# Designs tried in a protein design run: peptides against a protein of PDB entry 3HTU. Part 49

Target 1, 75 residues: chain A of PDB entry 3HTU
Amino acid sequence: RRPEEWGKLIYQWVSRSGQNNSVFTLYELTNGEDTEDEEFHGLDEATLLRALQALQQEHKAEIITVSDGRGVKFF

## One batch from the design tools (peptide; made by RFdiffusion4, then SolubleMPNN)

Design b2_p19_5_s4 (from b2_p19_5, 10 letters changed)
Fold by OpenDDE base, seed 5:
Structure b2_p19_5_s4 (fold): chain B 75 residues (1-75), chain A 19 residues (1-19)
Amino acid sequence: as target 1 above (75 residues)
Amino acid sequence: SEKEKLEKLKKLAEEKAKE
């Protein structure tokens, strides 16, 4: 799958689970309990980041960088 | 703030990963 396709799957989960406007760490998205049954669970961080960047271009997400790590806010 | 929330979540996630 292309990063854009992964982004679609991720955002579908966010939307369907009613977690819009929520903030996640990258780790939570691919390693968290809430996404264990999702296709993107276990996705490598590099690909995840590209997927989120695709969503960011669509104004569906905002990647947040802190002093020690990164996260994302979904809209 | 969103930044503070993320930092808290990261800490929580790290703790869970250590289990």
Scores: peptide ipSAE 0.080, ipTM 0.654, DockQ to the pose 0.154
Fold by OpenDDE base, seed 1:
Structure b2_p19_5_s4 (fold): chain B 75 residues (1-75), chain A 19 residues (1-19)
Amino acid sequence: as target 1 above (75 residues)
Amino acid sequence: SEKEKLEKLKKLAEEKAKE
């Protein structure tokens, strides 16, 4: 899958899950309990970041990068 | 700061999820 395709799957999960928590660390998205049954669980960080960057270009997400970690907010 | 922004957003999300 291309990064854009991964981004679509991730955003679909965010939208369909109905979860109130729309802010995640990169770790939570691919290693968290909430995504254990999702296709993108276990996705490598590099590919995940590219997927999120694609979503960011579409104004569907905002990546937050700090010195001690990264997170993402979905819209 | 971005760090503060992330922490605030996470806290807000966690609190909202508990409700």
Scores: peptide ipSAE 0.071, ipTM 0.629, DockQ to the pose 0.092
Fold by OpenDDE base, seed 3:
Structure b2_p19_5_s4 (fold): chain B 75 residues (1-75), chain A 19 residues (1-19)
Amino acid sequence: as target 1 above (75 residues)
Amino acid sequence: SEKEKLEKLKKLAEEKAKE
C-alpha cells in the first residue's frame, strides 16, 4: 500500500470509531489496544508518518512533534 | 512513559488551539 492508502484506512478508523478531534501518540496508533484489529496495526513508524502527512495535506490531521516524541491530532 | 508523552502532546495541541 502507498502512504496515502494507509492514511485513508487510518482516517476511516478515526471516523468510524468516533476519534475525531482526538490526539494520539504515533505508538498508540500502531501498537495500542484500540487498533489491534486494524490493518494498520504494527505499521512501521516511517510509513505511518508518511500516511499522516498525506492526511495533513487534506487538513484531516496535524502532526505534533515534541522533544520526546511525536503524535497526531485528527480532525 | 507513553502516558507521559501523550499528556505532553495533548498539552502542546491545546496550546496550539489557543492561537
Scores: peptide ipSAE 0.101, ipTM 0.656, DockQ to the pose 0.375
Fold by OpenDDE base, seed 2:
Structure b2_p19_5_s4 (fold): chain B 75 residues (1-75), chain A 19 residues (1-19)
Amino acid sequence: as target 1 above (75 residues)
Amino acid sequence: SEKEKLEKLKKLAEEKAKE
């Protein structure tokens, strides 16, 4: 799958599960309990980041970077 | 910890939302 396709799957989960306006660490998105049944669970961080960047371009997400890690806020 | 990181990220997100 292309990053944009992964982004679509991720955002679909966000929307369907009512997680809009929620913040996640990158680890939580792909390794957390809440996404265990999703296709993107276990996705490598590099690909995940590209997927989120695609969503960010569409104003559906905002990647948050701090000195001790990265996360994302979905809209 | 991941929990601490998440809280920091959430705090940052909230601050950004107020800008």
Scores: peptide ipSAE 0.104, ipTM 0.663, DockQ to the pose 0.378

Design b2_p19_6_s1 (from b2_p19_6, 13 letters changed)
Fold by OpenDDE base, seed 5:
Structure b2_p19_6_s1 (fold): chain B 75 residues (1-75), chain A 19 residues (1-19)
Amino acid sequence: as target 1 above (75 residues)
Amino acid sequence: SEEKERLEKLLKEAKEKAK
């Protein structure tokens, strides 16, 4: 799958699970309990970041970068 | 998690400062 395709799957989960306007760490999205049954669970961070960047371009997400890690807010 | 809490706090502060 391409990053854009992963982004689509991730955002579909966000919308269907009612997680809009929520904040996640990158680790939480791919390694957390809430996404254990999702296709993107276990996705490498590099690919995840590219997927989120695609969503960000569509104003569906905002990547947050801090000194001790990264997160994302979905809209 | 601890990281999530910090990120949420940062985002909240940023939003408030933008008002």
Scores: peptide ipSAE 0.098, ipTM 0.632, DockQ to the pose 0.160
Fold by OpenDDE base, seed 3:
Structure b2_p19_6_s1 (fold): chain B 75 residues (1-75), chain A 19 residues (1-19)
Amino acid sequence: as target 1 above (75 residues)
Amino acid sequence: SEEKERLEKLLKEAKEKAK
C-alpha cells in the first residue's frame, strides 16, 4: 500500500470509531489496544508518518513533533 | 499517558498563541 492508501484506512477508522478531534501518540495508533483489529496495526512508524503527512495535506490531521515523542491530532 | 498529556498541552498552547 502507498502512504496515501494507509492514510485513508487510518482516517476511516478515526471516523467510524468517533475519534475525530482526538490526539494520539504515534505508538498508540499502531500498537495500542484501540487499533488491534485494524489493518494498520503494527505498521512501521516511518510509513505511518508518511500516511499521516498525506492526511495533513488534506487538513484531516496535524502531526505534533516534540523532543520527547511524536503525536497526531485528527480533525 | 504522560506523553499524550504533554502533546495535548502543546497543542493547547499553540492554539492560544494563534489567537
Scores: peptide ipSAE 0.097, ipTM 0.633, DockQ to the pose 0.145
Fold by OpenDDE base, seed 1:
Structure b2_p19_6_s1 (fold): chain B 75 residues (1-75), chain A 19 residues (1-19)
Amino acid sequence: as target 1 above (75 residues)
Amino acid sequence: SEEKERLEKLLKEAKEKAK
């Protein structure tokens, strides 16, 4: 799958599960309990980041990069 | 987690600064 395709799957989960306006660490999205049954569970962080960047271009997500880790807020 | 809480705090602060 392309990063854009992963982004679509991720955002579909966000929308259907009511996680809009929620903040996640990158680890929580791919390794957390909330996404255990999702296709993107276990996705490598590099591919995840590219997927989120695609969503960010569509104003569906905002990536937060700080000295103490990284996260994302979905809209 | 503490990391998640920190990120939420930073986002809140950024939102306030954008007003």
Scores: peptide ipSAE 0.096, ipTM 0.630, DockQ to the pose 0.150
Fold by OpenDDE base, seed 4:
Structure b2_p19_6_s1 (fold): chain B 75 residues (1-75), chain A 19 residues (1-19)
Amino acid sequence: as target 1 above (75 residues)
Amino acid sequence: SEEKERLEKLLKEAKEKAK
């Protein structure tokens, strides 16, 4: 799958599960309990970041980078 | 997680500054 395709799957989960306006660490998205049954669980962080960047271009997410990690807010 | 709390705090502060 391309990053854009992963982004689509991720945002579909966000919308269907009611996680709009929620904040996640990147780790939680691919390794957390809430996404254990999703196809993108276990996705490498590099690909995840590219997927989220695609969503960010569509104003569906905002990536937040801090000194001790990264996260994302979905809209 | 602690990281998540920090990110949420950052967003909260950003929202307040944007008012």
Scores: peptide ipSAE 0.097, ipTM 0.631, DockQ to the pose 0.152

Design b2_p19_6_s2 (from b2_p19_6, 15 letters changed)
Fold by OpenDDE base, seed 4:
Structure b2_p19_6_s2 (fold): chain B 75 residues (1-75), chain A 19 residues (1-19)
Amino acid sequence: as target 1 above (75 residues)
Amino acid sequence: EEEKKRLEELLKKAKEKAK
């Protein structure tokens, strides 16, 4: 799958599960309990980041990058 | 979970600073 395709799957989950306006660490999205049954569970962080960047371009997400961690807010 | 809250706070501060 392309990053954009992963982004679509991720945002579909966000929307369907009512997680809009929520903040996640990148680890939570791919390794957390809330996404255990999602296709993107276990996705490598590099690909996840590219997927989120695609969503960010669509104003559906905002990536948070700090020295000791990364996260994302969905809209 | 604690990290999640920390990132939320950092995001909030970043947005306020950008105003």
Scores: peptide ipSAE 0.117, ipTM 0.653, DockQ to the pose 0.149
Fold by OpenDDE base, seed 5:
Structure b2_p19_6_s2 (fold): chain B 75 residues (1-75), chain A 19 residues (1-19)
Amino acid sequence: as target 1 above (75 residues)
Amino acid sequence: EEEKKRLEELLKKAKEKAK
């Protein structure tokens, strides 16, 4: 899958689970309990980041960078 | 654990920045 395809799957989960306007760490998205049954669970962080960057271009997400790591806000 | 604690702090900072 291409990053934008992963992004689509991620955002579909966000939408159907009612997680819009919520914030996650990158770790939570791929390693968290809430996404255990999703195809993107276990996705490597590098690919995840590219997927989120694709969503960011569509104004569906905003990547948040802090000194200790990164998170993302979904819209 | 320590890793979980760090994650919680990151989440807190991320949420604050997202305001």
Scores: peptide ipSAE 0.110, ipTM 0.669, DockQ to the pose 0.896
Fold by OpenDDE base, seed 3:
Structure b2_p19_6_s2 (fold): chain B 75 residues (1-75), chain A 19 residues (1-19)
Amino acid sequence: as target 1 above (75 residues)
Amino acid sequence: EEEKKRLEELLKKAKEKAK
């Protein structure tokens, strides 16, 4: 799958699960219990980041960078 | 446990920045 395709799957989960306007660490998205049954669970961080960047271009997400790592806010 | 603590701190900072 292309990054934008992963982004689509991720945002579909965000929408149907009511996670809009919520914040996650990148780790939580791919390793957390909330996404355990999703296809993108276990996705490598590099691909995840590219997927989120695609969503960010569509104003569906904002990648948050802090000194200790990165998170994401979904809209 | 140490990793979890770091994750929690990151989450806290990320959420604060997102406000």
Scores: peptide ipSAE 0.114, ipTM 0.671, DockQ to the pose 0.885
Fold by OpenDDE base, seed 1:
Structure b2_p19_6_s2 (fold): chain B 75 residues (1-75), chain A 19 residues (1-19)
Amino acid sequence: as target 1 above (75 residues)
Amino acid sequence: EEEKKRLEELLKKAKEKAK
């Protein structure tokens, strides 16, 4: 899958599960309990970041950068 | 535990920044 395709899957989960307006660390998004049954669970961080960047271009997410890592807010 | 604590701190920081 291409990054934008992963982004689509991720956002579909966000929308269907009611996670809009929620903030996640990149780790919990792919390694957390909430996404254990999702196709993108276990996705490598590099690909995840590209996927989120694609969503960001569509104004569906905002990547948050902090000193100790990154997170993402979905809209 | 250490990893969990770090993640929680990151999450807290990220959420605060997103406000």
Scores: peptide ipSAE 0.114, ipTM 0.671, DockQ to the pose 0.916

Design b2_p19_6_s3 (from b2_p19_6, 15 letters changed)
Fold by OpenDDE base, seed 4:
Structure b2_p19_6_s3 (fold): chain B 75 residues (1-75), chain A 19 residues (1-19)
Amino acid sequence: as target 1 above (75 residues)
Amino acid sequence: MEEEERLKKLLEEIKEKAK
């Protein structure tokens, strides 16, 4: 899958689960309990980041970088 | 447990920056 395809799957989960406006660490999205049954669970962080960047371009997400890691806010 | 606590801290930092 291409990054934008992963982004679509991720955002579909966000929308269907009512997680819009929620904040996640990148780890939570791919390794957390909330997404263990999703296709993108276990996705490598590099690909995840590219997927989120695609969503960010569509104003559907904002990648947040702090000193000790990264997260994302969905809109 | 250590990683879990680290993630909690990271999440809080992200939430603060996301405001």
Scores: peptide ipSAE 0.297, ipTM 0.798, DockQ to the pose 0.947
Fold by OpenDDE base, seed 3:
Structure b2_p19_6_s3 (fold): chain B 75 residues (1-75), chain A 19 residues (1-19)
Amino acid sequence: as target 1 above (75 residues)
Amino acid sequence: MEEEERLKKLLEEIKEKAK
Protein backbone atom coordinates (compact mmCIF):
# COMPACT_ATOMS: atom_id res chain seq x y z
CA ARG B 1 0.00 0.00 0.00
CA ARG B 2 1.05 3.56 -0.68
CA PRO B 3 1.21 6.06 2.18
CA GLU B 4 -1.95 7.80 1.01
CA GLU B 5 -3.74 4.47 0.97
CA TRP B 6 -2.69 3.82 4.54
CA GLY B 7 -3.87 7.31 5.39
CA LYS B 8 -7.27 6.50 3.97
CA LEU B 9 -7.56 3.38 6.10
CA ILE B 10 -6.47 5.23 9.22
CA TYR B 11 -8.90 8.06 8.68
CA GLN B 12 -11.71 5.63 7.98
CA TRP B 13 -11.07 4.09 11.38
CA VAL B 14 -11.00 7.50 13.05
CA SER B 15 -14.26 8.43 11.38
CA ARG B 16 -16.20 5.27 12.16
CA SER B 17 -14.79 4.49 15.60
CA GLY B 18 -16.69 7.25 17.35
CA GLN B 19 -13.68 8.27 19.36
CA ASN B 20 -14.28 11.26 21.57
CA ASN B 21 -10.54 11.87 21.80
CA SER B 22 -9.00 12.74 18.46
CA VAL B 23 -5.43 13.13 19.70
CA PHE B 24 -3.09 10.13 19.63
CA THR B 25 0.54 9.33 19.99
CA LEU B 26 1.94 7.57 16.96
CA TYR B 27 2.53 4.55 19.17
CA GLU B 28 -1.13 4.39 20.18
CA LEU B 29 -2.25 4.32 16.56
CA THR B 30 -0.18 1.32 15.57
CA ASN B 31 0.41 -0.47 18.87
CA GLY B 32 -2.58 0.40 21.03
CA GLU B 33 -5.44 -1.86 22.00
CA ASP B 34 -7.97 0.28 20.16
CA THR B 35 -6.49 -0.56 16.76
CA GLU B 36 -5.62 -4.24 17.27
CA ASP B 37 -8.12 -5.34 14.64
CA GLU B 38 -7.13 -2.75 12.04
CA GLU B 39 -4.93 -3.45 9.03
CA PHE B 40 -2.59 -0.64 10.03
CA HIS B 41 -1.85 -2.13 13.43
CA GLY B 42 1.84 -2.82 13.60
CA LEU B 43 2.63 -0.42 10.77
CA ASP B 44 6.17 0.92 10.96
CA GLU B 45 6.49 4.48 12.17
CA ALA B 46 8.15 5.76 9.01
CA THR B 47 5.27 4.62 6.81
CA LEU B 48 2.75 5.84 9.37
CA LEU B 49 4.30 9.29 9.33
CA ARG B 50 4.07 9.46 5.55
CA ALA B 51 0.44 8.38 5.72
CA LEU B 52 -0.34 11.07 8.26
CA GLN B 53 1.47 13.65 6.17
CA ALA B 54 -0.84 12.78 3.29
CA LEU B 55 -3.83 13.34 5.56
CA GLN B 56 -2.32 16.58 6.77
CA GLN B 57 -2.24 17.87 3.20
CA GLU B 58 -5.98 17.25 3.09
CA HIS B 59 -6.47 19.10 6.38
CA LYS B 60 -7.68 15.89 8.01
CA ALA B 61 -4.85 15.64 10.50
CA GLU B 62 -2.17 17.66 12.21
CA ILE B 63 1.12 16.07 13.18
CA ILE B 64 2.35 17.29 16.55
CA THR B 65 5.99 17.15 17.55
CA VAL B 66 7.17 17.45 21.13
CA SER B 67 10.53 16.94 22.76
CA ASP B 68 9.84 13.31 23.61
CA GLY B 69 7.99 12.14 20.52
CA ARG B 70 5.22 12.75 18.03
CA GLY B 71 1.46 12.54 17.91
CA VAL B 72 -1.43 13.45 15.68
CA LYS B 73 -4.71 15.29 15.96
CA PHE B 74 -7.49 14.24 13.61
CA PHE B 75 -10.18 16.54 12.29
CA MET A 1 4.73 -0.25 33.55
CA GLU A 2 7.68 2.02 32.97
CA GLU A 3 6.94 2.24 29.28
CA GLU A 4 3.26 2.75 30.00
CA GLU A 5 4.05 5.70 32.22
CA ARG A 6 6.26 7.18 29.52
CA LEU A 7 3.45 6.82 27.02
CA LYS A 8 0.99 8.51 29.35
CA LYS A 9 3.33 11.42 29.90
CA LEU A 10 3.93 11.80 26.18
CA LEU A 11 0.21 11.71 25.49
CA GLU A 12 -0.45 14.40 28.07
CA GLU A 13 2.23 16.61 26.58
CA ILE A 14 0.87 16.17 23.07
CA LYS A 15 -2.70 16.84 24.15
CA GLU A 16 -1.66 20.01 25.90
CA LYS A 17 0.16 21.23 22.82
CA ALA A 18 -2.80 20.33 20.63
CA LYS A 19 -5.05 22.73 22.54
Scores: peptide ipSAE 0.279, ipTM 0.787, DockQ to the pose 0.833
Fold by OpenDDE base, seed 1:
Structure b2_p19_6_s3 (fold): chain B 75 residues (1-75), chain A 19 residues (1-19)
Amino acid sequence: as target 1 above (75 residues)
Amino acid sequence: MEEEERLKKLLEEIKEKAK
């Protein structure tokens, strides 16, 4: 899959999963309990970041950088 | 537990910045 395809899958999960939080650490998205059954679980961080950057271009997400890591806010 | 605490701290920092 291309990064934008991963982004689509991730955003579909965010939109349809009924999750209460729209802000995630990158680790939560690929290693968290909430995504254990998702195709993108276990996705490498580099590919994940590219996927989120694709969503960011579509104004569907914002990558947030802090001193100790990164996260993402979905819109 | 150490990793969980680290992730919790990171998440809180991200959420605050996201506001």
Scores: peptide ipSAE 0.296, ipTM 0.794, DockQ to the pose 0.850
Fold by OpenDDE base, seed 2:
Structure b2_p19_6_s3 (fold): chain B 75 residues (1-75), chain A 19 residues (1-19)
Amino acid sequence: as target 1 above (75 residues)
Amino acid sequence: MEEEERLKKLLEEIKEKAK
């Protein structure tokens, strides 16, 4: 899959899951309990980041960088 | 345990910046 295709799958999950909080660490998205049944669980961080960057271009996500890592907010 | 604590702290920083 291309990064854009991964981004689509991730955003579909965010949209249908009814999450109370749309802010995640990158680790939570691919290693957390909430995504264990999703195709993108276990996805490498490099590909994940490219997927999120594609969503960011579509104004569907914002990548957040802090001193000790990165996260994402979905819209 | 150490990783979990790191993730919690990171998440809090991200959430604060996201506001």
Scores: peptide ipSAE 0.302, ipTM 0.797, DockQ to the pose 0.883

Design b2_p19_6_s4 (from b2_p19_6, 12 letters changed)
Fold by OpenDDE base, seed 1:
Structure b2_p19_6_s4 (fold): chain B 75 residues (1-75), chain A 19 residues (1-19)
Amino acid sequence: as target 1 above (75 residues)
Amino acid sequence: SEEKKKLEELKKKAEEAAK
């Protein structure tokens, strides 16, 4: 899958689960309990970041960078 | 665990930055 395709799957999960406006760490999205049954569970961080960047370009997400890690807020 | 604590702290920082 292309990063844009992964982004679509991730955003669909966020929307269907009613978690818009929520903040996640990148780890939670691919390793968390809430996404264990999702196709993107276990996705490598590099591909995940590219997927989120695609969503950010569509104004559907905002990547948050802090000194000791990264998170994302979905809209 | 220490890993869980680290995750919680990171999430807290991300939430603060998202305000």
Scores: peptide ipSAE 0.272, ipTM 0.780, DockQ to the pose 0.911
Fold by OpenDDE base, seed 2:
Structure b2_p19_6_s4 (fold): chain B 75 residues (1-75), chain A 19 residues (1-19)
Amino acid sequence: as target 1 above (75 residues)
Amino acid sequence: SEEKKKLEELKKKAEEAAK
């Protein structure tokens, strides 16, 4: 899958689960219990980041960088 | 666990930055 396609799957999960406007760490998106049944569970961080960047271009997400890691807010 | 604690701390920082 292309990063944009992964982004679509991720955003669909966020939207359908009613978690818009929520903040996630990159880790819990791909390794957390809440996404265990999703296709993007286990996705490598590099690909995940590219997927989120695609969503960010569409104003559907904002990648948050802090001193010791990254997170993302979905809209 | 330590990993869980680190994740929670990171999430807290991210939430603060998202404001």
Scores: peptide ipSAE 0.259, ipTM 0.775, DockQ to the pose 0.937
Fold by OpenDDE base, seed 4:
Structure b2_p19_6_s4 (fold): chain B 75 residues (1-75), chain A 19 residues (1-19)
Amino acid sequence: as target 1 above (75 residues)
Amino acid sequence: SEEKKKLEELKKKAEEAAK
């Protein structure tokens, strides 16, 4: 899958689960308990970041960079 | 666990940055 395709799957999960306007760590999205049944669980962080960047271009997400990690806010 | 603690701290920082 392309990053944009992963982004679509991720955003669909966020939307369907009613978690718009929520903040996640990148680790939480791919390694968290809440996404264990999702296709993007276990996705490498590099690909995840590209997927989120695609969503960011669509104003559906904002990537947050902190000193010891990264997060994302979905809209 | 240490991993859980790390995740919580990171999420806290991300949430603060998102305000």
Scores: peptide ipSAE 0.230, ipTM 0.756, DockQ to the pose 0.949
Fold by OpenDDE base, seed 3:
Structure b2_p19_6_s4 (fold): chain B 75 residues (1-75), chain A 19 residues (1-19)
Amino acid sequence: as target 1 above (75 residues)
Amino acid sequence: SEEKKKLEELKKKAEEAAK
């Protein structure tokens, strides 16, 4: 799958689960308990970041960079 | 666990930055 396609799957999960306007760490999205049954669970961080960047271009997400790591807020 | 604690701290910082 292309990064944009992964982004679509991730955003669909966020929307359907009612997680809009919620903040996640990148780790939670691919390694967390809440996404264990999702296709993107276990996705490598590099591909995940590209997927989120695609969503960010569409103003559907904002990647947050902090000293200890990265997070993302979905809209 | 230490891993859980670290994750929660990171999430807290991300939430603060997202405000």
Scores: peptide ipSAE 0.239, ipTM 0.760, DockQ to the pose 0.943

Design b2_p19_7_s1 (from b2_p19_7, 12 letters changed)
Fold by OpenDDE base, seed 1:
Structure b2_p19_7_s1 (fold): chain B 75 residues (1-75), chain A 19 residues (1-19)
Amino acid sequence: as target 1 above (75 residues)
Amino acid sequence: SEKEKLEELLKKIKEKAAK
């Protein structure tokens, strides 16, 4: 899959899951309990980041970088 | 622990996301 395709799958999960918390660490998205049954579970961080960057270009997500890690806010 | 580190990171990210 291309990064854009992964991004689509991720965003579909976000938009349909009804999550109250729209902010995630990158680890949570691919290794968390909430995404265990999703196709993108276990996705490598490099590919995940590219997928999120594609979503960011579409104004559907914002990648957040702090001193000791990264996360993402979905819209 | 790793769990504590994750929670701390989430706190920082959410704080920044709120601003």
Scores: peptide ipSAE 0.230, ipTM 0.763, DockQ to the pose 0.809
Fold by OpenDDE base, seed 3:
Structure b2_p19_7_s1 (fold): chain B 75 residues (1-75), chain A 19 residues (1-19)
Amino acid sequence: as target 1 above (75 residues)
Amino acid sequence: SEKEKLEELLKKIKEKAAK
């Protein structure tokens, strides 16, 4: 899958699970309990970041960077 | 622990997201 395709799957989960306007760390998005049954569970962080950047271009997400790591806010 | 590190990171992310 291309990053844009992963982004679509991730945002579909965000929408159907009611996680809009929620904040995640990148780790819990792909390794957390809430996404265990999703196709993107276990996705490598590099590909995940590219997927989220695609969503960010569509104003559906905002990647947040702090000194200790990264997270994402979905809209 | 890994859990404590994740919780601390989440706190920092959410604090920055609120700005």
Scores: peptide ipSAE 0.205, ipTM 0.744, DockQ to the pose 0.912
Fold by OpenDDE base, seed 4:
Order: sequence, then structure tokens, then C-alpha cells
Structure b2_p19_7_s1 (fold): chain B 75 residues (1-75), chain A 19 residues (1-19)
Amino acid sequence: as target 1 above (75 residues)
Amino acid sequence: SEKEKLEELLKKIKEKAAK
């Protein structure tokens, strides 16, 4: 899958799962319990980042960088 | 622990996202 395709799958999960909190670390998106049944679980962080960057271009997400790591806010 | 590290990172990210 291309990063854009991964982004689509991720955003579909965000939209359909009824998440109360739309802010995630990159780690919990691919390694957390909440996404264990999703196709993107276990996705490498580099590919995940590219997927989220594609969503960011569509104004569906904002990647947040702090000194200790990265996260994402979905819209 | 790794859980504690994740929680602290989440806190930082959510605080930044709220600004």
C-alpha cells in the first residue's frame, strides 16, 4: 500500500470508531490496544508518518512534534 | 515503564494540541 492508502484506512478507523479523543501518539496508533484489530497495526513509523502527512495535506490531521516524540490530532 | 513513557508523551502532545 502507498502512504496515501494507509492514510485512508487510518482515517476511516478514526471516523468510524467513535473515539472520544482524537489525539494520539504515533506509537499508540500502530502499537496500542485500540488498533490491534486494524490492518495498520504494526505499521512502521516511517510509513505511518508519510500516511499522516498525506492526511495533513487534506487538512484531516495535524502532526504534532515534541522533544520526546510525535503525535497526531485528527479532524 | 513503557506505559509511563507513553502517558507522559500523550500528556505533552495533548497539551500542545490544546494550544
Scores: peptide ipSAE 0.225, ipTM 0.758, DockQ to the pose 0.830
Fold by OpenDDE base, seed 2:
Structure b2_p19_7_s1 (fold): chain B 75 residues (1-75), chain A 19 residues (1-19)
Amino acid sequence: as target 1 above (75 residues)
Amino acid sequence: SEKEKLEELLKKIKEKAAK
């Protein structure tokens, strides 16, 4: 899959999951319990980042960087 | 622990996201 295709899958999950909070660490998205049944579970962080960057271009997500890690906010 | 570190990171991210 291309990064934008992964992004689509991720965003679809976010949109349908009814999460209480739309902010995640990158680790939570691919290694967390909440996404264990999703196709993108286990996705390498590099590919995940590219997928999120694609979503960011579409104004569907914002990648957040702090000194000790990264996360993402979905819209 | 790793869980505690993750929570700390999440807290920082959420705080920044709220701004």
Scores: peptide ipSAE 0.239, ipTM 0.766, DockQ to the pose 0.820

Design b2_p19_7_s2 (from b2_p19_7, 11 letters changed)
Fold by OpenDDE base, seed 5:
Structure b2_p19_7_s2 (fold): chain B 75 residues (1-75), chain A 19 residues (1-19)
Amino acid sequence: as target 1 above (75 residues)
Amino acid sequence: SEKEKLEKLLEEIKKKAAE
């Protein structure tokens, strides 16, 4: 899959899962319990980042960088 | 612990996201 295809799958999950919060760490998305049954679970961080960057270009997400790591806010 | 580190990161990210 291309990064933008992964992005589509991730955003579909976010949109349909009824999450209380739309902010995640990158680790939560690919290693968290909430995504264990999703195809993108276990996705390498590099590919994940590219997927999120694709979503960011579509104004569907914003990658957030802090001293200790990175996260993402979905819109 | 790894869980504790993750929680700290979440807090930082959520604070920044709220700005």
Scores: peptide ipSAE 0.236, ipTM 0.765, DockQ to the pose 0.884
Fold by OpenDDE base, seed 3:
Structure b2_p19_7_s2 (fold): chain B 75 residues (1-75), chain A 19 residues (1-19)
Amino acid sequence: as target 1 above (75 residues)
Amino acid sequence: SEKEKLEKLLEEIKKKAAE
């Protein structure tokens, strides 16, 4: 799959999950319990970042960087 | 621990996301 295709799958999950908190660390997005049954679980961070960057271009996500690591906010 | 690191990172991310 291309990063854009991964981005689509990730955003579909975010949209369908109905979670009230739309902020994730990159780690919990692909390694957390909430996504264990998703196709993108275990996705490498490099591909994940490219997928999120594609979503960011569409204003569907914002990648957040702090000194300790990175996360993402979905819209 | 990894759990503590994740929790700390999550709080920092959420704090910044709220700005």
Scores: peptide ipSAE 0.222, ipTM 0.756, DockQ to the pose 0.862
Fold by OpenDDE base, seed 4:
Structure b2_p19_7_s2 (fold): chain B 75 residues (1-75), chain A 19 residues (1-19)
Amino acid sequence: as target 1 above (75 residues)
Amino acid sequence: SEKEKLEKLLEEIKKKAAE
């Protein structure tokens, strides 16, 4: 899958899962309990970042970078 | 622990997202 395709899958999960919070660390998106049953679970962070960057271009996400890591806010 | 590290990172990110 291309990063854009991963982004689509991720955003579909976000929009359909009824999440209470729209902010995630990159780690919990691919390694957390909440996504264990998703196709993108276990996705490498580099590919995840590219997927999220594709969503960011569509104004569906904002990547947040802090000193200790990265996260994402979905819209 | 990894859990604590994740929670602290999440706090930072959520704080940043609220700005």
Scores: peptide ipSAE 0.254, ipTM 0.776, DockQ to the pose 0.857
Fold by OpenDDE base, seed 1:
Structure b2_p19_7_s2 (fold): chain B 75 residues (1-75), chain A 19 residues (1-19)
Amino acid sequence: as target 1 above (75 residues)
Amino acid sequence: SEKEKLEKLLEEIKKKAAE
């Protein structure tokens, strides 16, 4: 899959899950309990980042970088 | 622990996301 395709799958999960929290660490998205049954669970961080960057270009996500890590906010 | 580190990171990210 291309990064854009992964981004689509991730965003579909975010939009349909109806979760209260819209902010995630990159680790949570691919290794967390909430995504265990999703196709993108276990996705490598490099590919994940590219997928999120694609979503960011579409204004569907914002990658957040702090001094000790990275996360993402979905819209 | 790794869990504590994750929780701290989440706090920082959520704080920044709220700004």
Scores: peptide ipSAE 0.224, ipTM 0.758, DockQ to the pose 0.811

